# Designs tried in a protein design run: peptides against a protein of PDB entry 4ASU. Part 75

Target 1, 270 residues: chain A of PDB entry 4ASU
Amino acid sequence: ATLKDITRRLKSIKNIQKITKSMKMVAAAKYARAERELKPARVYGVGSLALYEKADIKTPEDKKKHLIIGVSSDRGLCGAIHSSVAKQMKSEAANLAAAGKEVKIIGVGDKIRSILHRTHSDQFLVTFKEVGRRPPTFGDASVIALELLNSGYEFDEGSIIFNRFRSVISYKTEEKPIFSLDTISSAESMSIYDDIDADVLRNYQEYSLANIIYYSLKESTTSEQSARMTAMDNASKNASEMIDKLTLTFNRTRQAVITKELIEIISGAA
Target 2, 83 residues: chain B of PDB entry 4ASU
Amino acid sequence: FTFASPTQVFFNSANVRQVDVPTQTGAFGILAAHVPTLQVLRPGLVVVHAEDGTTSKYFVSSGSVTVNADSSVQLLAEEAVTL

## One batch from the design tools (peptide; aimed at target 1 F128)

Design b2_p26_7 (made by RFdiffusion4)
Amino acid sequence: AAAAAAAAAAAAAAAAAAAAAAAAAA
Pose (drawn by RFdiffusion4):
Structure b2_p26_7 (pose): chain A 181 residues (1-270 with 5 gaps), chain B 83 residues (1-83), chain P 26 residues (backbone only)
Amino acid sequence: ATLKDITRRLKSIKNIQKITKSMKMVAAAKYARAERELKPARVYGVGLIIGVSSDRGLCGAIHSSVAIIGVGDKIRSILTFKEVGRRPPTFGDASVIALELSIIFNRFRSVISYKTEYSLANIIYYSLKESTTSEQSARMTAMDNASKNASEMIDKLTLTFNRTRQAVITKELIEIISGAA
Amino acid sequence: as target 2 above (83 residues)
Amino acid sequence: not in this file (backbone only, 26 residues)
């Protein structure tokens, strides 16, 4: 309730809001990179339960929608392939998955809407390239919603800060008048 | 005729005369009227004879060539670079 | 310039495959 506590909390939630807004544009830039590389990947990959995701969270209902194998560390987290999503998925990554060894992944539509031999590694590559394009755009909205929630939280606390600031001024003033009187 | 690597796409549904292709057994020149076959590639060159008579030369490390029941061919390699 | 860019992309793919293999082994 003290001004010091409110000033500390404002700076704490402003830090979160700045970071979440900073990841909205990052997911927007990485999504633009992912869609630019999805066009040649869709024309490349055309011709047992495999779950395709990533280690990197903060992407909304992507890991929860997909329901030994299992690419993406967050899919084993419910019940394996690790270290994906940090960097864009290469064909070599899809090759290692095939080397160690009917498929579930998130297909890219737009920014809002989604759906859940040598040829076998091409399907894994097709799922990896589709998945990260899906993972990034969903993260763009997840951090946009988080930036909205943190801003509403700052507005509520600013009103508290103004009430407390007024209450401190009047209290100090009363102590002076009474001390005089 | 479709020719693509994971990185870039060279031809998108040609519309081409013939394509020389490296295969595990020697080499195959795929004309417009060729039998439906499924083949796997080896380290070798790909020569694309354009419809206007010109030539295109690329290199292929590995991959697959697919010619369907119709007059359609899809050639895909892991890496294709010039030169 | 195209050969150099392809060699760099092949090296990055090999390094990413090695890192993924190492992460799987972990």

Design b2_p26_7_s1 (made by RFdiffusion4, then SolubleMPNN; from b2_p26_7, 11 letters changed)
Fold by OpenDDE base, seed 5:
Structure b2_p26_7_s1 (fold): chain B 270 residues (1-270), chain C 83 residues (1-83), chain A 26 residues (1-26)
Amino acid sequence: as target 1 above (270 residues)
Amino acid sequence: as target 2 above (83 residues)
Amino acid sequence: AALAAAAARRAEEEAAAERLRAAIAA
């Protein structure tokens, strides 16, 4: 490689390093916010899920319609965040299909669709875009919930798949159940709940869905920002190592060129 | 007893004496051993009576309340403010 | 639907806030 080539490559990598460092800082700021906002969101979301856990709602085996909601975002450069969700979605879809279930998919965030479009395009009901630019709000979750409920797809049960935040260095892809109004209404375990008006139950279910979506978005966002920080840090370190290597190569090449030029001058062979 | 909004937690697995909630079907008081129920919140006043005798008041916009058979309660408001 | 009503209200508030921000930025 010529000195010019090495210099050009050095410049390019240095620029990449600057970008990755900047992105790391941005991700760090977003992570800090997301983590703060996740604390109440987790209590809120886990609280919403408590009914389903305590009521032990079971979907009859004869019920065939299953909805999978994958939660991620539109934004890349966050390691395995999107692929982890997609992988679990694929696994779940395959398992359900093998069990004779009809599977439909909702993607929250464009990256889910990007990963699954080729293999699962026919199963997608809707993909929500513009996710991850701003912190998710309960309003955002409500919009998603309402659109799902108004989609006309009459699922029996569902699964919401998202990355749960564990720590700055760890997330876990998890699945939580979603139940249709009909499934809840028909569940034997719900008989202990006193004279629930149908309208009340419908409205309750709407909130429940919005709540779990909101929770999943907050977990996902925190996990994503954390993963992005790590990814950008790794990228920055890799760039640094490459810069060091290229700098050594540059110095050696420069010395060789100088030596050659000196020899040419001394020998008169130029 | 858990009482939270999406952005704030007021009570997390706390023991309380009574919670008065505004529901679409009417306001009711949740006491110990209340029958399991699901309700939707209407805009109104939530009153939490702590075991120590303290009373806290909150305004909620909407949401849900769940009373489970194990006496656990989840009050999940879309928006809530301390009064 | 209670959720829809709440969502609509919030959307209106957000839209109003956005309009206000736009007006201030202008």
Scores: peptide ipSAE 0.249, ipTM 0.897, DockQ to the pose 0.067
OpenDDE base, seeds 1, 2, 3, 4: peptide ipSAE 0.019, 0.121, 0.007, 0.018; ipTM 0.807, 0.875, 0.830, 0.829; seeds 1, 2, 4 fail the geometry check

Design b2_p26_7_s2 (made by RFdiffusion4, then SolubleMPNN; from b2_p26_7, 19 letters changed)
Fold by OpenDDE base, seed 3:
Structure b2_p26_7_s2 (fold): chain B 270 residues (1-270), chain C 83 residues (1-83), chain A 26 residues (1-26)
Amino acid sequence: as target 1 above (270 residues)
Amino acid sequence: as target 2 above (83 residues)
Amino acid sequence: AELEEARRRREEEREAAERLREAIAA
């Protein structure tokens, strides 16, 4: 490689490193905000799930319609965040299909569709785009919940799959159940709640769905920003190492060129 | 007793004496060992009576309240403010 | 004006991200 080629490559990698460092800082700022906003969101979301855990709601085996909601975002460069959710969605869809269930999929964030479109395109009901540009709000979750409820797909049971935040260096893909109004109304374990007005129960379920979606979005966002920060840090370090290697190569090549020029001068003077 | 909004936690697994909630079917007081129920909140006042006799008032917009068989209560408001 | 500046910043961030993807793939 000529000195010019090495110099051009060095300049390119240095520019990449600058971008990666900048993205790391942006991700760090977004992570710090997301973590603060996750604290109340987790209490709120876990509180909403408490009924389903305590009532041990079971869907009858004869009920066949299952909904999978995958929660991610539109933005890349965050390690295995999207692939982890997609992998679990695929596994769940395959298991449900093997059990004779009808499976439909909702993607929150365009990356889910991007990964699953070739193998699962026919199972997608809707994909929500423009996710991850701004911190998710309860209003956003309510819109998603409303769209789902108005989709016309009468599911019996569902699963929401998202990355739960553990720490700056750790997340875990988790699944939480969602239930239709009919499934909850017919559940034997709900008999202890028997004096509930049908309209009240419907409204309660609408809130519950919005609450769970909101919680999942907050967990996903925090996990994503943390993973992006780590990915950008690793990319910055890799760029630094490459710069060092290329700088050594540049110095060696420069010395070789100088030596060659000196030999040519000496040989031409002979 | 858990009382939270999407953005703020007021109580997290706390022991309280009584919680008065505004529901669509009417206001009711949640006491210890209340019958399990599900309710939807209407805009109004929530009053939390602590065991020490302290009373706290909140305004809520909408949401849900769950009373479970184990006497745990989840009050989840879309918006809530201290008064 | 503020909306246009926000849009411009988003486009610049998108272009920077695309350049980064190209550079990492490369």
Scores: peptide ipSAE 0.011, ipTM 0.820, DockQ to the pose 0.036
OpenDDE base, seeds 1, 2, 4, 5: peptide ipSAE 0.000, 0.000, 0.007, 0.011; ipTM 0.803, 0.820, 0.823, 0.829

Design b2_p26_7_s3 (made by RFdiffusion4, then SolubleMPNN; from b2_p26_7, 22 letters changed)
Fold by OpenDDE base, seed 2:
Structure b2_p26_7_s3 (fold): chain B 270 residues (1-270), chain C 83 residues (1-83), chain A 26 residues (1-26)
Amino acid sequence: as target 1 above (270 residues)
Amino acid sequence: as target 2 above (83 residues)
Amino acid sequence: DELEEALARRREEEERARRLREAIER
């Protein structure tokens, strides 16, 4: 490579490093906010899931309609955030299909659709776009919940798949159950709640769905920002190492050129 | 007893004497070892009676309350403010 | 003040909710 080629490559990598460092700082700021907002959201969301855990709601085997909600975002450059959710969705869809269940998919964030469209296009009910630019709100979750409820798909049971935040360097893809009103109302374990009005139960389930979606969005957002921060840090380090290597190559090449020029001067003066 | 909104936690696994909640069917008091129930909140006052005799008041919008067989209570409000 | 903040949050959420509904692709 000529000195000019090395210089051009150095300039390009330095620009990439500048971009990745900037993106790291933006991700760090968003992560710090997301982590603060996740604390109450986790208590709230776990509180909403408490009924399902404590009541041990079981879906009868004869029930065949299953809904999968995959939660991610539209935004790339966050490591395995999207692929981990998509992998879990694929695994769950395959297991359910093997069990003779009908599977439909809702994608929260365009990246889910981008990954699964080729293999699961016919299973998608809806995709929510414009996810991940702003922190999710309860209103956003309510819209998703309402759209699901108004989709006309009469699921019996479902799964919401999202990345749970563990730490700045760790997330885990998790699955939480969602249940239809009919499944909840017919569950034997719900008999201890026999004084519940049907309208109350309907409203309760609609609210619970919004709560779970909200929780999943908050976990996903925090996980995504932390993963992006890590990905951008790694990219910046890789760029730094490449800059160092190219700088050494530049210096060696420069010395070789100088040596050649000196030899030409000495030989031509002879 | 857990009481939270999407943005704020008021109680997290706390022991309380009584919680008065505004439901669509009427306001009722949740005592220790209350029978399992599910209710939907209407806009109104939540009153938390602590074991130490302190009383805290909150205004809540819509939401839910769950009383489980294990006497755990989850009060989830869309919006809640301290009064 | 907390009530006003709650009302402001709700209004912002309703506006965001409208935008999200407009971005739904079936």
Scores: peptide ipSAE 0.152, ipTM 0.906, DockQ to the pose 0.579
OpenDDE base, seeds 1, 3, 4, 5: peptide ipSAE 0.078, 0.089, 0.079, 0.040; ipTM 0.875, 0.893, 0.889, 0.878

Design b2_p26_7_s4 (made by RFdiffusion4, then SolubleMPNN; from b2_p26_7, 18 letters changed)
Fold by OpenDDE base, seed 3:
Structure b2_p26_7_s4 (fold): chain B 270 residues (1-270), chain C 83 residues (1-83), chain A 26 residues (1-26)
Amino acid sequence: as target 1 above (270 residues)
Amino acid sequence: as target 2 above (83 residues)
Amino acid sequence: SEVERAARRRAEEEERAARLRAAIEA
């Protein structure tokens, strides 16, 4: 490679490094905010799930309609965040289908649709776009919940799949249950909750769904920003190593060129 | 007893004496060993009576309250402020 | 990597924008 070629490549990689460093800083700022906002959201969301854990709501085997909600975002450059959710969605869908269940899918964020469109397009009910540009709010979760409930799809039970935040370097893809109003109202384990008005139960279920969606969005966002920060850091380090390598190559090549020119001058071949 | 909004936690697995909540069917007090129930909140006053005799007041918007068989309580409001 | 490709695209856009600004200021 000529000195000119090496210089051009160096300039290109240095520019990439500047961009990845900048993106890292942006991701770090978003992560810090997301982590702070996740603390109360986790208490809130886990509190909403407590009923389902304690009541041990079971769906009868004769009920066949199952909904899978995958939670991610529209934005890439965050490692395996989207693929991990999609992988678990595929696995769950396959298992449910093998058990004779009807499976429908909702995607929160465009990336899930992008991954699953080819293999699961017929199972998709709706995809929510414009996720990940701004931090998710409870209002956003409420809109998603309402749209789901008004979709006309009468599921019996469902699963919400998202990345739970563990630490800045770790997340885990998890599943939480979603139950229809009919499933909750007919569950034998709910008999201990005496004299619940049907309208009250309906409203309660609407809040529960919104709460769980909100929680999942906050976990997903925090996981995504941490993963993006890590990805940008790795890219910046790789660029740094390449810059060092190319700089050495440049210096060696420059020395060789100078030596050649000197020999040509001394030999009179120039 | 857990009391939280999406953005703020007021109580997290705390022991309290009594919680008064505003529900759509009326206000009721949650005492120790209250029967399991599910209720929906209306905008109004929540009063938390701590075991030490202190009383805290909150204004809440809509939300839910759950009383479980194990006496655990989850009060989840869309919005809540300390009064 | 996808990151490198995205960074490259952004770098190219920034360079283009810089060239455009320089051309407007000349």
Scores: peptide ipSAE 0.015, ipTM 0.821, DockQ to the pose 0.019
OpenDDE base, seeds 1, 2, 4, 5: peptide ipSAE 0.008, 0.026, 0.015, 0.010; ipTM 0.820, 0.867, 0.826, 0.832; seed 2 fails the geometry check

Design b2_p26_8 (made by RFdiffusion4)
Pose (drawn by RFdiffusion4):
Structure b2_p26_8 (pose): chain A 181 residues (1-270 with 5 gaps), chain B 83 residues (1-83), chain P 26 residues (1-26)
Amino acid sequence: ATLKDITRRLKSIKNIQKITKSMKMVAAAKYARAERELKPARVYGVGLIIGVSSDRGLCGAIHSSVAIIGVGDKIRSILTFKEVGRRPPTFGDASVIALELSIIFNRFRSVISYKTEYSLANIIYYSLKESTTSEQSARMTAMDNASKNASEMIDKLTLTFNRTRQAVITKELIEIISGAA
Amino acid sequence: as target 2 above (83 residues)
Amino acid sequence: SPVFLTGSSEDVEEYLKLVTERAEEL
């Protein structure tokens, strides 16, 4: 309730809002990179339960929608392939998955809507390239919604700060008048 | 005729005369009228004879060539670079 | 123990050799 507590909390939530907004544009830039590389990947990959995701969270209902194997550390987190989503998926990554060894992944449509031999590694590559395009755009919205929630929280606390600031001024003033009187 | 690597796409549904291709057994020159077959590649060159008579030379490390029941061929390699 | 993804060219060459060996056996 003290001004010091409110000033500390404002700076704390402002830091979160700045970070979540900073990841909205990052997911927007990385999604643009992912879609640019999805066009040649879709024309390349055309011709057992495999779950395709990533280690990196904060992407909304992507890991929860998909429901030994399992690519993406967050899919084994419910009940394996690790270290994906930090860097764009290469064909070599799809090759290692095939080397260690009917498939579930998120297909890219737009920014809002989604759906859940040598040839076998091409399917894994097709899922990896589709998945990260899907993971990044969903994260763009997830951090956009978080930036909205943190801003609404700052507005509520600013009104509290103005009430407390007014209450401190009047209290100090009363202590002066009384001390005089 | 479709020729693509994971990185870039060279031809998108040609419309081409013939394509020389490296295969595990020697080499195969795929004409417009060729039998339906499924083949796997080896380290070798790919020569693309354009419809206007010109030539295109690329290199292939590995992959697969697929010629369907119709007059359609899809050639895909892990890496294809010039030169 | 999880499997770490490297994306190296050596692993791709190993996988292609295995696929070629299987195709020779056939």

Design b2_p26_8_s1 (made by RFdiffusion4, then SolubleMPNN; from b2_p26_8, 17 letters changed)
Fold by OpenDDE base, seed 3:
Structure b2_p26_8_s1 (fold): chain B 270 residues (1-270), chain C 83 residues (1-83), chain A 26 residues (1-26)
Amino acid sequence: as target 1 above (270 residues)
Amino acid sequence: as target 2 above (83 residues)
Amino acid sequence: EPIVLRGSKEDVDELLAKLAAELAAR
């Protein structure tokens, strides 16, 4: 490589490092906000899931329609955030199919669709785009819930798959259950609950779905921003190491060029 | 007793004496050992009576309330403000 | 067709575009 080539490469890597550092700072700011907003969202979301845990709602074995909601975003450069969700979605879909169940998929974020389109395109009901450019709101969750309820797919049971935030350096892909109105209303375990009007139960289920989706979006966003911050930090460090290596190469090459020029002068071969 | 909105937590697994909630069918009071039930909130006043005799008031927009067999209660409002 | 949620364009998109351009120049 000529001195010119090395210099050009050094300039390029330095520019990349500036970009990755800037992206790290942006991700850090978004992470700080997301983590703050996740605290109440967890209480709210876990509170909504309490009924399903305490009532031990079970779907009858003869019921075959299952829904999978995968939660991620449209934006890359965040490590394994999208692939982790997609991997668990694939595993769950395969397990359900092996059990003789019909599986349909909803993707929250374009990245899920991009990963699963080749293998599961026929199972997608709907995909949501423009996810991850702003913090998720309860309004966003309500739109997703409404679209699901209006999809015409009469699922018996479902699962929502998302990355739960653990710490700035850790997330875990998790699954939470979703039940249809019919499954809840027919569950034997619900008999202990006092006479509930059908309209009340329907409205309750709509809120429950929106609540769980909102919770999942907040967990996903916090995990994503943290992962992006880490990824950009790693990229910046890698760039730094490469700059150091290229600088050494530049110095060695420069010395070699000088030596060659001196030899040419001494030998009269100019 | 848990009472939260998407953006704020008011009570988290707290012990309370009574909670008055506005529902579509009317206001009702949740006492200790209340029968399990599911209700939907209408816009209105929530009143929380603490064990120490203090009373807190909140305005809620919409949402749900769950009373479980284990006497746990989840009050989840879309919007809520302290009064 | 995918359903579009309301979103604002953020500075991150511009940064991603710049990064892509620099990576392609290698």
Scores: peptide ipSAE 0.199, ipTM 0.875, DockQ to the pose 0.161
OpenDDE base, seeds 1, 2, 4, 5: peptide ipSAE 0.028, 0.107, 0.025, 0.144; ipTM 0.841, 0.876, 0.865, 0.879; seed 2 fails the geometry check

Design b2_p26_8_s2 (made by RFdiffusion4, then SolubleMPNN; from b2_p26_8, 16 letters changed)
Fold by OpenDDE base, seed 2:
Structure b2_p26_8_s2 (fold): chain B 270 residues (1-270), chain C 83 residues (1-83), chain A 26 residues (1-26)
Amino acid sequence: as target 1 above (270 residues)
Amino acid sequence: as target 2 above (83 residues)
Amino acid sequence: EPIVLTGSEEDVKKLLEKLREALAAA
């Protein structure tokens, strides 16, 4: 490689490092906000799931329609955030299919579609885009919930798959259940709620769905920003190491060039 | 007793004496060992009576309330403010 | 062809991938 080539490469990597450092700072700011907003969202979301956990709602085996909601975003450069969700979705879809269930998929974030489109295109009901530009709001979750409920797909049960935030260096892909109105209303364990008006129950389920979606979005966002921050930090470090290596190479090459020139002068071979 | 909005937690697994909630079917009080129920909130006042005798008032916009068989209660409001 | 940094996320991704490849080859 010529000195010019090395110099060009150095310049390029330095520019990359500047970008990755900038992205790290942006991700850090977004992470801090996301983590703060996750605290109440987690209480809220876990509270919404409490009924389903306590009621131990079982879906009859004869019910075959299953919905999978994968939650991620549109944005990359965040490690395995998207692939982890997609992997879990694939696994769940395969297991359900093996059990004779019909599976439909909703993707929250374009990355889910990008990963699964080739293999699962026929199973997708809808993909929500423009996820991750702004922090998710309850309004966003409500829109997603409403779209799902109005999609015309009458699922019996479902699962929402998302990355739960553990720490700045750790997340875990998790699955939470989603139940249809019919499944809840017909569940034996819900018999103690039989006197509940059907309209009330419907509205309740709408809130529940919105609640869990909101919760999942907040967990996902926090995990994503943390992962991006880490990824950009690693990238910046890697760039730094490469700059150091190339600088050494540059110096060695320069010395070699000088030595060659001196030899040519001394030998009269010019 | 858990009372939260998407953005704020008011009570997290707390013990309370009574919670008055505004529901679409009417306002009712949730006491200890209340029968299991599911309700949807209407805009209105939530009143929490703590065991120490203190009373807190909140305005909620909408949401849900769940009373479970184990006497746990989840009050989840879309929007809520302390009064 | 040298990847022109347009500042797009995709460009950054490509650059990072190249960086990783270069690090692995070294």
Scores: peptide ipSAE 0.021, ipTM 0.816, DockQ to the pose 0.013
OpenDDE base, seeds 1, 3, 4, 5: peptide ipSAE 0.017, 0.019, 0.020, 0.018; ipTM 0.794, 0.813, 0.820, 0.816; seed 4 fails the geometry check

Design b2_p26_8_s3 (made by RFdiffusion4, then SolubleMPNN; from b2_p26_8, 16 letters changed)
Fold by OpenDDE base, seed 3:
Structure b2_p26_8_s3 (fold): chain B 270 residues (1-270), chain C 83 residues (1-83), chain A 26 residues (1-26)
Amino acid sequence: as target 1 above (270 residues)
Amino acid sequence: as target 2 above (83 residues)
Amino acid sequence: DPIVLRGSQEDVDELLRKLAEALAAA
């Protein structure tokens, strides 16, 4: 490689490093906001799940329709965030199919669709785009919930799969249950609850669905921004190491060129 | 007793004496060992009576309230503000 | 067709474009 080639490569990598550092800072700012907004969202979301845990709602084995909601975003450069959700969705879908269940999928974020399109395109009910550019709101969750309820797919039970935030360096892909109105109303464990009007139960279920979706979006966003920050930091470090290696190569090559020129002068081969 | 909106937590697993909630069927008071029930909120006044005698008032929009068999209560409002 | 929740262009899109260009030049 000529000195010119090495210099060009050094300039390119230095520019990449500047970009990755900038992206790290942007991700850090978004992470800080997401982490603050996740605190109340957890209380809110866990509160919504309390009924299902305490009532031990079970779907009868003869019921066959299952829904999987995968929660992610549209944007890359965040490590294994999207692939982790997709992997668990695939595993869950395969297990349910082996048990004789019908499976339909909702994708929140374009990356879920991109990963699963080849193998599961026929199972998708709907996909949502423009996820991850702005912090998710309860309004966004309500739109997703409404679309699900209006889809016409009469599922018996479902699973929402998302990345739960643990720390700035850790997330875990998890699932939470979703139940249809019919499943809740017919559950034996619900008999202990006083006479509940059908309209009340329907409205309650709509809120419950929106609540858990909102919670999952907040967990996912926090996990994603943290992972992106880490990925950009790693990219910046890798660029730094490459700059050091190329600088050494440049210095060696420069010495070789000087030596060659001196030999040519001494030998009269000018 | 848990009371929260998507953006704010007012009570988290707290012990309270009584909670008055506005529901579509009317306002009702949740006491200790209240019968398990599910209700939806209408816009209105929530009043929390603490064990120490302190009373707190809140305005809520739509939402849900759950009273479980173990006496735990989840009040989840779409929007809520301290009054 | 995918449902669009909210359209916002952020500075991140420009950074991603610049990164892609820099990676291709390298």
Scores: peptide ipSAE 0.165, ipTM 0.862, DockQ to the pose 0.137
OpenDDE base, seeds 1, 2, 4, 5: peptide ipSAE 0.038, 0.138, 0.041, 0.067; ipTM 0.849, 0.861, 0.857, 0.866; seed 2 fails the geometry check

